# Ledger of designs, part 58: peptides against a protein of PDB entry 2AKA

Target 1, 299 residues: chain A of PDB entry 2AKA
Amino acid sequence: MEDLIPLVNRLQDAFSAIGQNADLDLPQIAVVGGQSAGKSSVLENFVGRDFLPRGSGIVTRRPLVLQLVNSTTEYAEFLHCKGKKFTDFEEVRLEIEAETDRVTGTNKGISPVPINLRVYSPHVLNLTLVDLPGMTKVPVGDQPPDIEFQIRDMLMQFVTKENCLILAVSPANSDLANSDALKIAKEVDPQGQRTIGVITKLDLMDEGTDARDVLENKLLPLRRGYIGVVNRSQKDIDGKKDITAALAAERKFFLSHPSYRHLADRMGTPYLQKVLNQQLTNHIRDTLPGLRNKLQSQL

## One batch from the design tools (peptide; aimed at target 1 L7 L11 A14)

Design b2_p24_5 (made by RFdiffusion4)
Pose (drawn by RFdiffusion4):
Structure b2_p24_5 (pose): chain A 299 residues (1-299), chain P 24 residues (1-24)
Amino acid sequence: as target 1 above (299 residues)
Amino acid sequence: ALEEATEALEEALEAIDEMNEKLE
């Protein structure tokens, strides 16, 4: 039903101002990744516009509840900016930065208060993801020293919940067995039943190696599988993001790579959107029947 | 702000009841 994701979107809006309660458990997807995994590129490729803050290290300092709604028109709105329509995605980026600084004392720390961003676009399927701070070790920033632990603790508040599906994002040009995202997903989902794997930067792997075994779900099996993507950035005449060309380049990559051509129809951003829309919808269908009564007891 | 969030929640719970009927 095209109605389940929108229904949960209303619940997320309603709970945006309700502080942490370990018992509240809405069906949703949390995006988990190491800082080097390229998780922003994955989201920006869904939207087809650059709109996330840029900087060294951390890009998301507050949980971003990103609600993508397929639409004929293209605009964005923040729950905290009542009635305002954003049509220039550079301004969307600037608002994320400003609202984050408004809350965070130090200009580099984190906060659990979410930013609720809804994007209407012809480039997206109906889908909602909660983007969370990326993981890192060296607190190379400017406060605090235990930042690694503050980030991990914030991620755990989300992903220890049973109704939270985990979108674990890992770069292919690294040791996937040592992926921060897959490891934290294993700590809370040992059976791999509620983690969806995304492998980025497949075009950046060393010569003569590939990620076929992981993409075929053989090396590090997950019930919900893995989906590979590449960010082959193309800019238009004005030097701005050209998503149609970028998606074609990604499609050309999978069709031409001898290790991946037989999986091409199950790789890439369009397919990933389809899979997330489907899995999130089915998950909501599964959890909605008991939801109203459970919520009353947990509030 | 809290009152508005409560009202929105109540409306969303009513919508869940209607949605459950459609699922049945």

Design b2_p24_5_s1 (made by RFdiffusion4, then SolubleMPNN; from b2_p24_5, 13 letters changed)
Fold by OpenDDE base, seed 3:
Structure b2_p24_5_s1 (fold): chain B 299 residues (1-299), chain A 24 residues (1-24)
Amino acid sequence: as target 1 above (299 residues)
Amino acid sequence: SAAEAQQLLEKVLEEIDELLKKLA
């Protein structure tokens, strides 16, 4: 079953090449969340590298199809830049920014055209995610006043698909009932069948408060449950705190916290990676017969 | 090219068929 995710990666690449990305119901995980919910940090923690654009406002302005592939070597490749292997992840970040700007221009607009990035690493499990623009209500810079709706429409193109799983990223230090990620997930998945909840910023909750009921799936139940993570702070990122050290600190956080200790083995970034790998693999297996028939009919 | 993409799609379809046989 380890080859199912790479198979879907090849499908994604093929469909991207023919320009039919939006109409294909491929088994995939779309990552959704409000601005500053911690989506980029979660993805970077999977890779163990800083490689995503950072900044104020909407950082992800095109869908990023992130294909993680377990390998003995570490490098990245873009579908739009075939034959070039990136070993410096800072160059990966710069390429994402450049390719985004090439299509959207300097106005910081958005485009529904995906960027396909494959990362080979010994530190990752096979996992494909589609990082989507963060939901926002306030235009930044030269963004159009209707940017909120443009983002929403873009997200809906992915999350409405039946074969799309939804990774809903919500910060714990905000009211979960007001989570943009969970709102959009509930709109398209009212029964919570396709949604996996990620709770970030657990370390930033007020003293005497916790997200135990959420993480125990008692407050807003999802069939696939919730996984808590602790990302690096912006200060830690700016200070070049090692991701490995951050993962150790995350483990320590859950083990030492009185409200989360009993959940510690089902929390944290490594566990999230494992769960997503398993969920995606199983989802691909279940959808593959239907996908095969659809593909055959289009040939 | 579109032709290359179609060929790639056909190859992937073959791979799907092989995997489905293994999973059955």
Scores: peptide ipSAE 0.280, ipTM 0.847, DockQ to the pose 0.660
OpenDDE base, seeds 1, 2, 4, 5: peptide ipSAE 0.272, 0.260, 0.273, 0.248; ipTM 0.844, 0.837, 0.843, 0.833

Design b2_p24_5_s2 (made by RFdiffusion4, then SolubleMPNN; from b2_p24_5, 14 letters changed)
Fold by OpenDDE base, seed 1:
Structure b2_p24_5_s2 (fold): chain B 299 residues (1-299), chain A 24 residues (1-24)
Amino acid sequence: as target 1 above (299 residues)
Amino acid sequence: SMAEQQKLLEQVLKEIDELLKKLE
């Protein structure tokens, strides 16, 4: 079971090299969410490093295939620059930005061509995610007026595939009924079979309100349920607050909150990482025979 | 090249087959 995720990583790398990534229904988890939903923070919390582009508007402009690999050492590698090991995660961020700009130009456009990033770390479980551009309705800078539709079309290329699980990231401090992530998930997965809900910004909810019903899977039921997380604030990120300290604060938040205390063992970033690892592993196992047959037919 | 791509796919297929055997 431990070798299944690494196998898919090799498949992803191989298909990226041949330019056929879009045509194969690989078992994968696509991460979807509106801008500022906390998607990037969730991914960075898995790694325990700041390495994703930050800013206003559309930050992720190409799909990012993020391959987390448990290792005794900590470094990152890009498929587009094989052999270069990044130990400074600021350099990882800069490389993502540079590689994005190389393809999209300076107009803040988007491209469906993935960036493949592998991160080795002792602090991660084996996990592969495809980070997708954040959904938006408002073009920024020199973005084309139809950028919203371009993003949606890009997302649909991933989330419509049957073997794609959907990690839908929604902020708790906004109306969940209007969540961009849950809307797109419902469109392509109306029965909620492939969708995992992540609820961010639970610490930013108005006093006297909570997301208990959502987290208990009572409001908008998903077969795979919901997991709440508490990310660092923008102030904490700007101040380079330690992610380990933030994870401790997250644990404390759930344990001390009257509405979430009973759910605390099934909440938080570490639990989310475990669940995703398990679900991805099982999903690969279930889809592998079919994938094998498809690959054989391509030879 | 197409030949290199095919070789890579064959290698991956072999790995899949090996893993499938372990799962049986």
Scores: peptide ipSAE 0.253, ipTM 0.838, DockQ to the pose 0.518
OpenDDE base, seeds 2, 3, 4, 5: peptide ipSAE 0.251, 0.247, 0.245, 0.229; ipTM 0.839, 0.836, 0.836, 0.831

Design b2_p24_5_s3 (made by RFdiffusion4, then SolubleMPNN; from b2_p24_5, 14 letters changed)
Fold by OpenDDE base, seed 3:
Structure b2_p24_5_s3 (fold): chain B 299 residues (1-299), chain A 24 residues (1-24)
Amino acid sequence: as target 1 above (299 residues)
Amino acid sequence: SAAEAQKLLEEVLAEIDELLKRLA
């Protein structure tokens, strides 16, 4: 059943090519979270490469359809530049930035037009995620004053769809009740049926505090639960700490922490990737009959 | 092109049908 995700990838590519992205309720996972919630770091940790734009303010300004494909080789491809294989992930980052700027211009505005990026790697499970712009209340640079609403409207185009799962990324070092990710998820999924919680920055919590109750699904229960992760610090990123070492440190963190040791086997980036693969696969299977009928009616 | 996309959709639909048969 691992072939279900690649099937949806082909659908996503086909629909992107015909300009019908907004009208299709494809089974997918939309990644939502406030700025600096750690979304980009989670995605990069799946790939094991630094390839996403970094910076202050809104980094993701277009939806990024990230298609991870398990392969014996490691390279990336963009739908907008077919036939070009990227083996340098720095070039991938530059292409995302260039393609974003091409559409949005220099004003750092946003566009609802997705970028489709496929990454082949022996280090990934089959997984497709739609990375969405980070929610913000403060315009940065030349961004329009209503950028908050523009982002929200863009997110709503994805997360309101019945076949969209929501990966809600929230930092542990902030009040979870005020999580932008969980707020938007609750708005469109009040019963918590489509939402998977990711808790980042567990290593940055104040001394004597922990997110145990959240991770045990006792505070703000989601049907699909919560998974804690520890991303590289900005210092680690700047210091070029490799992701492999970061994953080992993450494992050590959970195993050594008194509040999380008992959860350690259900925490961390590798477990998150596995869960997302399984959840997406099952979700595709469940939605496939309906999707078939819809597609047939459009032909 | 739109024609290529349409063809791709048809191909994917066929794949879906095959998968549904295997899952049944």
Scores: peptide ipSAE 0.272, ipTM 0.840, DockQ to the pose 0.684
OpenDDE base, seeds 1, 2, 4, 5: peptide ipSAE 0.264, 0.246, 0.267, 0.246; ipTM 0.839, 0.829, 0.838, 0.830

Design b2_p24_5_s4 (made by RFdiffusion4, then SolubleMPNN; from b2_p24_5, 12 letters changed)
Fold by OpenDDE base, seed 1:
Structure b2_p24_5_s4 (fold): chain B 299 residues (1-299), chain A 24 residues (1-24)
Amino acid sequence: as target 1 above (299 residues)
Amino acid sequence: SSKEAQEKLEEVLAQIDELLKKLA
């Protein structure tokens, strides 16, 4: 079953080459979240490297198809520059920024054209995610006043697809009832069948408060449940704190917290990776017959 | 080219068919 994710990766690459990406209901996980929800940090924690653009406002401005592949070696490859292997993840970040700017221009606009990035690493499970622009209500710089709606429309192109799973990233230190991620997920998945909840910033909650009811799937039930994670602080990121050390701190957080101790084995970034790998694999298996028929009809 | 894309798609379909046989 582990070969199913690499197969979908080849499909994604093939369809990207023919420009038909928007018309294919590929089994995939779309990552949605408000700006500063911790979405990029979750993805970087999977890789164990800093490689995503950082900054204020809208950071992700094109869909990023992130293909994680377990390998004996560590390097990255872009579909738009075949044959170039990146071993410095800072160069990966710079390439994402450059390729984004090449298409969107300097006005920090958005484009629906994906960037395809494959990361080979001994530290990852096979997993493919589509990172989408963060939802925002406030235009920054030269962004058009309707940028919120442009982002929403872009997200809807992915999350409305029946074979798209939704990784909804919400910060715990904000009102979850007002989570942009959970709102958009509920709009397109009202029964909560395709949505996986990720709760970030659990370490930033006010003293005497916790997200136990959410994590136990009692407040806003999702069929696929919720997984809590603790990302590096902005100070830790700026200080280039090692992600491995941050993952150890995350484990310690859940084990030591009175409200989360009993959930600790079903929380944290490593568990999230495992769950996503399993869910994506199973989802591919279930959708593969229909996908085959659809692809055959396009020949 | 469109032809190359089609050939890649056919290759992927063949791989899908092989996997489907293993899963059946």
Scores: peptide ipSAE 0.238, ipTM 0.836, DockQ to the pose 0.645
OpenDDE base, seeds 2, 3, 4, 5: peptide ipSAE 0.233, 0.224, 0.221, 0.213; ipTM 0.835, 0.832, 0.829, 0.827

Design b2_p24_6 (made by RFdiffusion4)
Pose (drawn by RFdiffusion4):
Structure b2_p24_6 (pose): chain A 299 residues (1-299), chain P 24 residues (1-24)
Amino acid sequence: as target 1 above (299 residues)
Amino acid sequence: SEKETFEEQEAELTELIEEIEAAQ
């Protein structure tokens, strides 16, 4: 039903101002990744526009509830900016930065208060993801020293919940067995039943190696599987993001790579969007029947 | 039948959402 994701979108809006309550458990997807995993590029490729803050290290300092709605028109709105319609995605980026600084004392720390961003676009399927601060070790920033633990603690508040599906994002040009995202997903989902794997930067692997075993779900099995993507950034005449060309380059990559051509139809951003829309919809269908009564007892 | 069940569930959740927003 095309109605399940929108219904949960209303619930997320309603609970955006309700502080942490370990018992509240809406069906949703949390995006988890190490800072080197390229998780922003995955989201920006869904939208087809650069719109996330840029900087060294952390890009998301508050949980970003990103609600993508397929539309004939293209615009964005923040729940905290009632009635305003953003059509220039550079301004969307600037608002994320400003609203974040408005809340965070230090210009580099984190806060659990979410930013609720809804994007209407022809480039997206109906899908909702909660983007969370990326993981890192060296607190190379400017306060606080325990920042690694503050980020991990914030991630755990989301992903320890049973109705929270985990989108674990890992770069292919690293030791995938040592992926921060897959490890934290294993700590809370040992059976791998509610983690969806995303492998980025497949085009950056060393010569003569590939990620076929992981993409075929053999090396690090997850029930919901892995999807590979690449960010072959193309810019138009004005030097701005050209998503049609970028998606074609990604399609050319999978069709031409001898290790991946037989999986091409199950790789890439369009397929990932399809999979997330489907899995999120089915998950909501599964959890909605008991939801109203359970919420009353948990509030 | 499934659509009718959904509409009922949605109506109940809408009431809850209105109560939550009114409490803010």

Design b2_p24_6_s1 (made by RFdiffusion4, then SolubleMPNN; from b2_p24_6, 12 letters changed)
Fold by OpenDDE base, seed 1:
Structure b2_p24_6_s1 (fold): chain B 299 residues (1-299), chain A 24 residues (1-24)
Amino acid sequence: as target 1 above (299 residues)
Amino acid sequence: SELEKLKELEAQLNKLIDEILASL
């Protein structure tokens, strides 16, 4: 069976060239979550590189279509600068920042126009994710007073699509019943058919508390379930802790934790990546028969 | 022309769709 994900990526690139990205009902996974929920850290853990913008407030200000492609070589390419191969992932970060600022200006506004980034790596499975701006309640700095609603409206352009799977990223050290990610997912997917829960910051929960009931799919049931992950701490990121070492620490966390040990083989970033690859592949197969008619009607 | 570019793009998209469908 040929890899369906790379073929859909070529289709996505072609549609991106005509500016219709917002209207595409392509099989995809949109990543949603509050600010600092750990979305960018999950994506960087898939690649094994630091390459996403970092900082306080709204870091992701445009949708990032991240196309991971398993390859013998490691490099990145942007759709907006075809033919340039990036081998330094710091340059990838700088290009994302520059391209974001080019469109949004200096006011730290948002734009619905996606950035398309393809990463070739031996360390990734074929996977396409749309990283979306983090939901916020409070404008910071020069952000417009309605930034919460602007972000919400942008997210809704993706997550309302029938063929969009939702990766809802929620921190465990906050009230999960009040998770912005799970709330928006429940609004557009009330039966929990399209939503995959990711629970981050399990290592930052208060002593004597755990997210076992959530991870066992008992508290807020999703058809596709929940996967717990442990990202690098901000201290680990600032200290340039190796992602491979962080993944080993994540595995150790689940294996050693009394509440999670029995789930450990269905937890962690490598398992999440595998599940997302499989779910996206299956979702492509299920949706493609109807895709031709939908896509032709948009041409 | 702009119209020719659009037609070429449409043809490319249709080809990609056919390749995807053939891979199912």
Scores: peptide ipSAE 0.151, ipTM 0.699, DockQ to the pose 0.087
OpenDDE base, seeds 2, 3, 4, 5: peptide ipSAE 0.059, 0.103, 0.125, 0.042; ipTM 0.664, 0.684, 0.696, 0.628

Design b2_p24_6_s2 (made by RFdiffusion4, then SolubleMPNN; from b2_p24_6, 12 letters changed)
Fold by OpenDDE base, seed 2:
Structure b2_p24_6_s2 (fold): chain B 299 residues (1-299), chain A 24 residues (1-24)
Amino acid sequence: as target 1 above (299 residues)
Amino acid sequence: SELEELKKLEKELEELIKEILASL
């Protein structure tokens, strides 16, 4: 079972090399959320490194296929730079920015062409995620006036696929009934069969308020449920606060909070990573027979 | 067994991947 995710990763790389990546209904997890919902922080917390572009407005402008692989060594590789091993994760960030700008130009436009990044680490479980551009209604800088619709169309290319699971990232300090992530998930998955909810910014809720009913799956029920996480603050990121220390603070938050203490063993980034690994492994197992038959008919 | 069937399927997919890569 542990080898199913790496097997699908090799298949994904092979199809990316022939330019057919967008047409394949491969078992995968697409990450969706509004701008500033905390998506990038969740992904970096899985790796334990700062490696994603940061800034104001639309940060992710191309799909990022992030392949996490458990290994005895720590390094990153890009599919577009075969044979180059990155051990400095700041250089990984710079390569993502450079490869994004090479295709999108200086206007901060978007492209549907994925960047494929593989990270080998002793600190990760086998997991593949597709990070998608954050949903926005407000163009920034030289962005096209229709950028909202371009982002939506790009997301729909992934989330409409039957074999795509949806990681819907929503901030707790905003109205969850109006969450862009939960809205798009409900549009393409009305029965909540393919959607996993992530609730960020639980530490930034107003005093005397909590997200207990959401986390207990009572308010907006999903078959796969909700997992709460606490990311580093922007001040902590700018100050280069260690991710290991942030994960310890997250655990302390859930254990100390009166509304979340009873859920603490089913919350936080390490639990989320475990759940996603298990969900993806099971989903691959269930879809592989159909995928094999489809591939054999196309060859 | 279910495990034997899964291992067979994994092998078949690995062979298909090799065929795809050889056609490039």
Scores: peptide ipSAE 0.044, ipTM 0.651, DockQ to the pose 0.519
OpenDDE base, seeds 1, 3, 4, 5: peptide ipSAE 0.023, 0.043, 0.040, 0.024; ipTM 0.639, 0.654, 0.644, 0.596

Design b2_p24_6_s3 (made by RFdiffusion4, then SolubleMPNN; from b2_p24_6, 11 letters changed)
Fold by OpenDDE base, seed 1:
Structure b2_p24_6_s3 (fold): chain B 299 residues (1-299), chain A 24 residues (1-24)
Amino acid sequence: as target 1 above (299 residues)
Amino acid sequence: SELEELRKLFAELDELINEILASQ
């Protein structure tokens, strides 16, 4: 079963190369969330490296197909520059920025054309995620006034597909009822069949408040439930705090918190990674027969 | 060709699907 994700990755790469990616309902996980919801931090915590663009406003401006592959070696490869192995993850970040700017220009516009990044690492499980631009209501810089709708339209191209699972990332220190991630998920998945909730910023909640009811799936029930995570603070990121140390601190947070201790074994970034690997593998298995039939009809 | 590579990947997919179905 572990070989299903790499196989679908090869299919995804082949379809990307022939320009047919937009019309294929490949089994995938789309990552959605408001700006600053913690999406990039979750993805970087999976890899254990700082490699995603950082900044204020819209950081992700193209879909990023992030293919994590368990390997004895650590390096990254882009589909747009085949044969180049990146071992410095700062160079990976710079390549994402450069490739984004090449297509979108300097006005911080968005493009629906994916960047395909494969990361080989001994620290990852096989997992493919599509990181999507963060939802925003406020244009920044030279962005068009309708940027909110452009982002929404881009997200809808992914999340409306039946074979797309939705990783909805919401911060705990904001009203969950107003979560951009959960709103878009509810629009396209009203029964909560395809949505996995991720709750970030649990460490930034006001004293005397907690997200226990959310994490126990009692407030806004999803069939696939919720997983809480604690990401590095912006200060920790700027200070280049080790991700391994941050993951240990996350574990300590859940174990020591009165409201979350009983959930601690079903919380945190490592557990999220395992769940996503299993969910994606099972989803691929369930969708492959239908995908095969569709593909055979096009041959 | 890219088309031949795609056909090969589909053949591999069919094989894996058959293996999964046979194990159920």
Scores: peptide ipSAE 0.098, ipTM 0.725, DockQ to the pose 0.049
OpenDDE base, seeds 2, 3, 4, 5: peptide ipSAE 0.087, 0.079, 0.094, 0.096; ipTM 0.715, 0.700, 0.726, 0.726

Design b2_p24_6_s4 (made by RFdiffusion4, then SolubleMPNN; from b2_p24_6, 10 letters changed)
Fold by OpenDDE base, seed 4:
Structure b2_p24_6_s4 (fold): chain B 299 residues (1-299), chain A 24 residues (1-24)
Amino acid sequence: as target 1 above (299 residues)
Amino acid sequence: SEKEELEKLKAELDKLIEEILASL
């Protein structure tokens, strides 16, 4: 059976080439969360490489359509520079930054124009994610004073679509009831049908506290549930801690933690990747008949 | 023309969707 995700990737590439956001609500997963919620770290942990822009404030300033493709080879390709294969993921990071700055200018503004990045790797499952700018309330540098609303409006263009699944990334070391990711998800998905919760920073919770009730789907129920992950700390990233070692540490964290041990097989980055692959595949299957009908009605 | 290019792309998309649906 041909993987549905690579086939939909070809549709996405074709739509991106038309430059019209043709009202074709393609099945996709939009990644939402506040600044520093750990979105970029989750995505990098899927690839096993450091390749996303890093820093304080708004890191993602354009939608990043990240197409992960299981392959025997490891390389990246951008839709805006077809035929160039990137094997150095630092060059991938630099290209994202350069292409972002080319469109947004130097003012750290945002643009709704996606960057399309395909990553071939033996370490990934087929998965397409749209990484969206982190929600913020405070402009940084020379950002427009209304940057919060610009980000919100950009996110709404994706998350309001019926065929958009929402990966809501929330840090456990913050008030989850006030999570920007869960708030925006609840606004556009009030029944929690399209939202997958990711809880980061479980290792940074105060002593004697845990997110067990959230992870057990008891506190803020989502139909698709929650998955806890442990990302590398900024110190680990700066120290060039290997992602493979970090994934082993994550597994150890869940297995050793009294509150999470019983959930350990349904937690962590590898499980999240598997769930997202399955959810996206099923979602493609469910939505494609309707998409065909819509496309035919526009011809 | 831009219109002809759009129609070609729509036809390609329709074909791709049909291929996907046939694989289901």
Scores: peptide ipSAE 0.183, ipTM 0.750, DockQ to the pose 0.087
OpenDDE base, seeds 1, 2, 3, 5: peptide ipSAE 0.148, 0.071, 0.152, 0.161; ipTM 0.739, 0.694, 0.742, 0.745

Design b2_p24_7 (made by RFdiffusion4)
Pose (drawn by RFdiffusion4):
Structure b2_p24_7 (pose): chain A 299 residues (1-299), chain P 24 residues (1-24)
Amino acid sequence: as target 1 above (299 residues)
Amino acid sequence: AHTAALDAVEAIFPDIDAMVAKLE
């Protein structure tokens, strides 16, 4: 039903101002990744526009509830900016930065208060993801020293919940067994039943190696599988993001790579969007029947 | 502010019931 994701979108809006309650458990996807995993690029490729803050280290300092709605028209709105329509995605980026600084005392720390961003676009399927601060060790920023732990603790508040599906994002040009995202997913989902794997930067692997065993779901098995993507950034005449060309380059990569051509139809951003829309819809269908009564008891 | 947030949640309950009925 095309209605399940929108229904949960209303619930997320309603709970945006309700502080942490370990018992509240809406069906949703949390995006988890190490700072080097390229998780912003995955989201920007869904939208087809650069719109996330840029900077060294952390990009998301407050949980971003990103609600993507397929539409004939293209615009964005923040729940905290009632009635305003954003059509220039640079301004969307600037609002994320401003609303975040409005809340965070130090210009580098984190806060659990979510930013609720809805994007209407022809480039997206109906899908909702909660983007969370990326994980890192060296608190190289400017306060606080325990920042690694503050981030991990915030991630755990989301992903320890049973109805939270985990989108674990890992770069292919690293030791995938040592992926921060897959490790934290294992800590809370040992059976791998509610983690969806995303492997980025496949085009950046060392010469003569590939990620076929992981993409085929053999090396680090997950029930919901892995999807690979690449960010072959193309810019138009004005130097701005050209998503049609970027998606074609990604398609050309998978079709031409001898290790991946037989999987091409199950790789890439369009397929990932399809998979997330499908899995999120089915998950909501599964959890909605008990939801109303359960919520009353948990509030 | 908190009470208004709870009222907003309660206002969604009829829509949840209607949606569950469609699933059945």

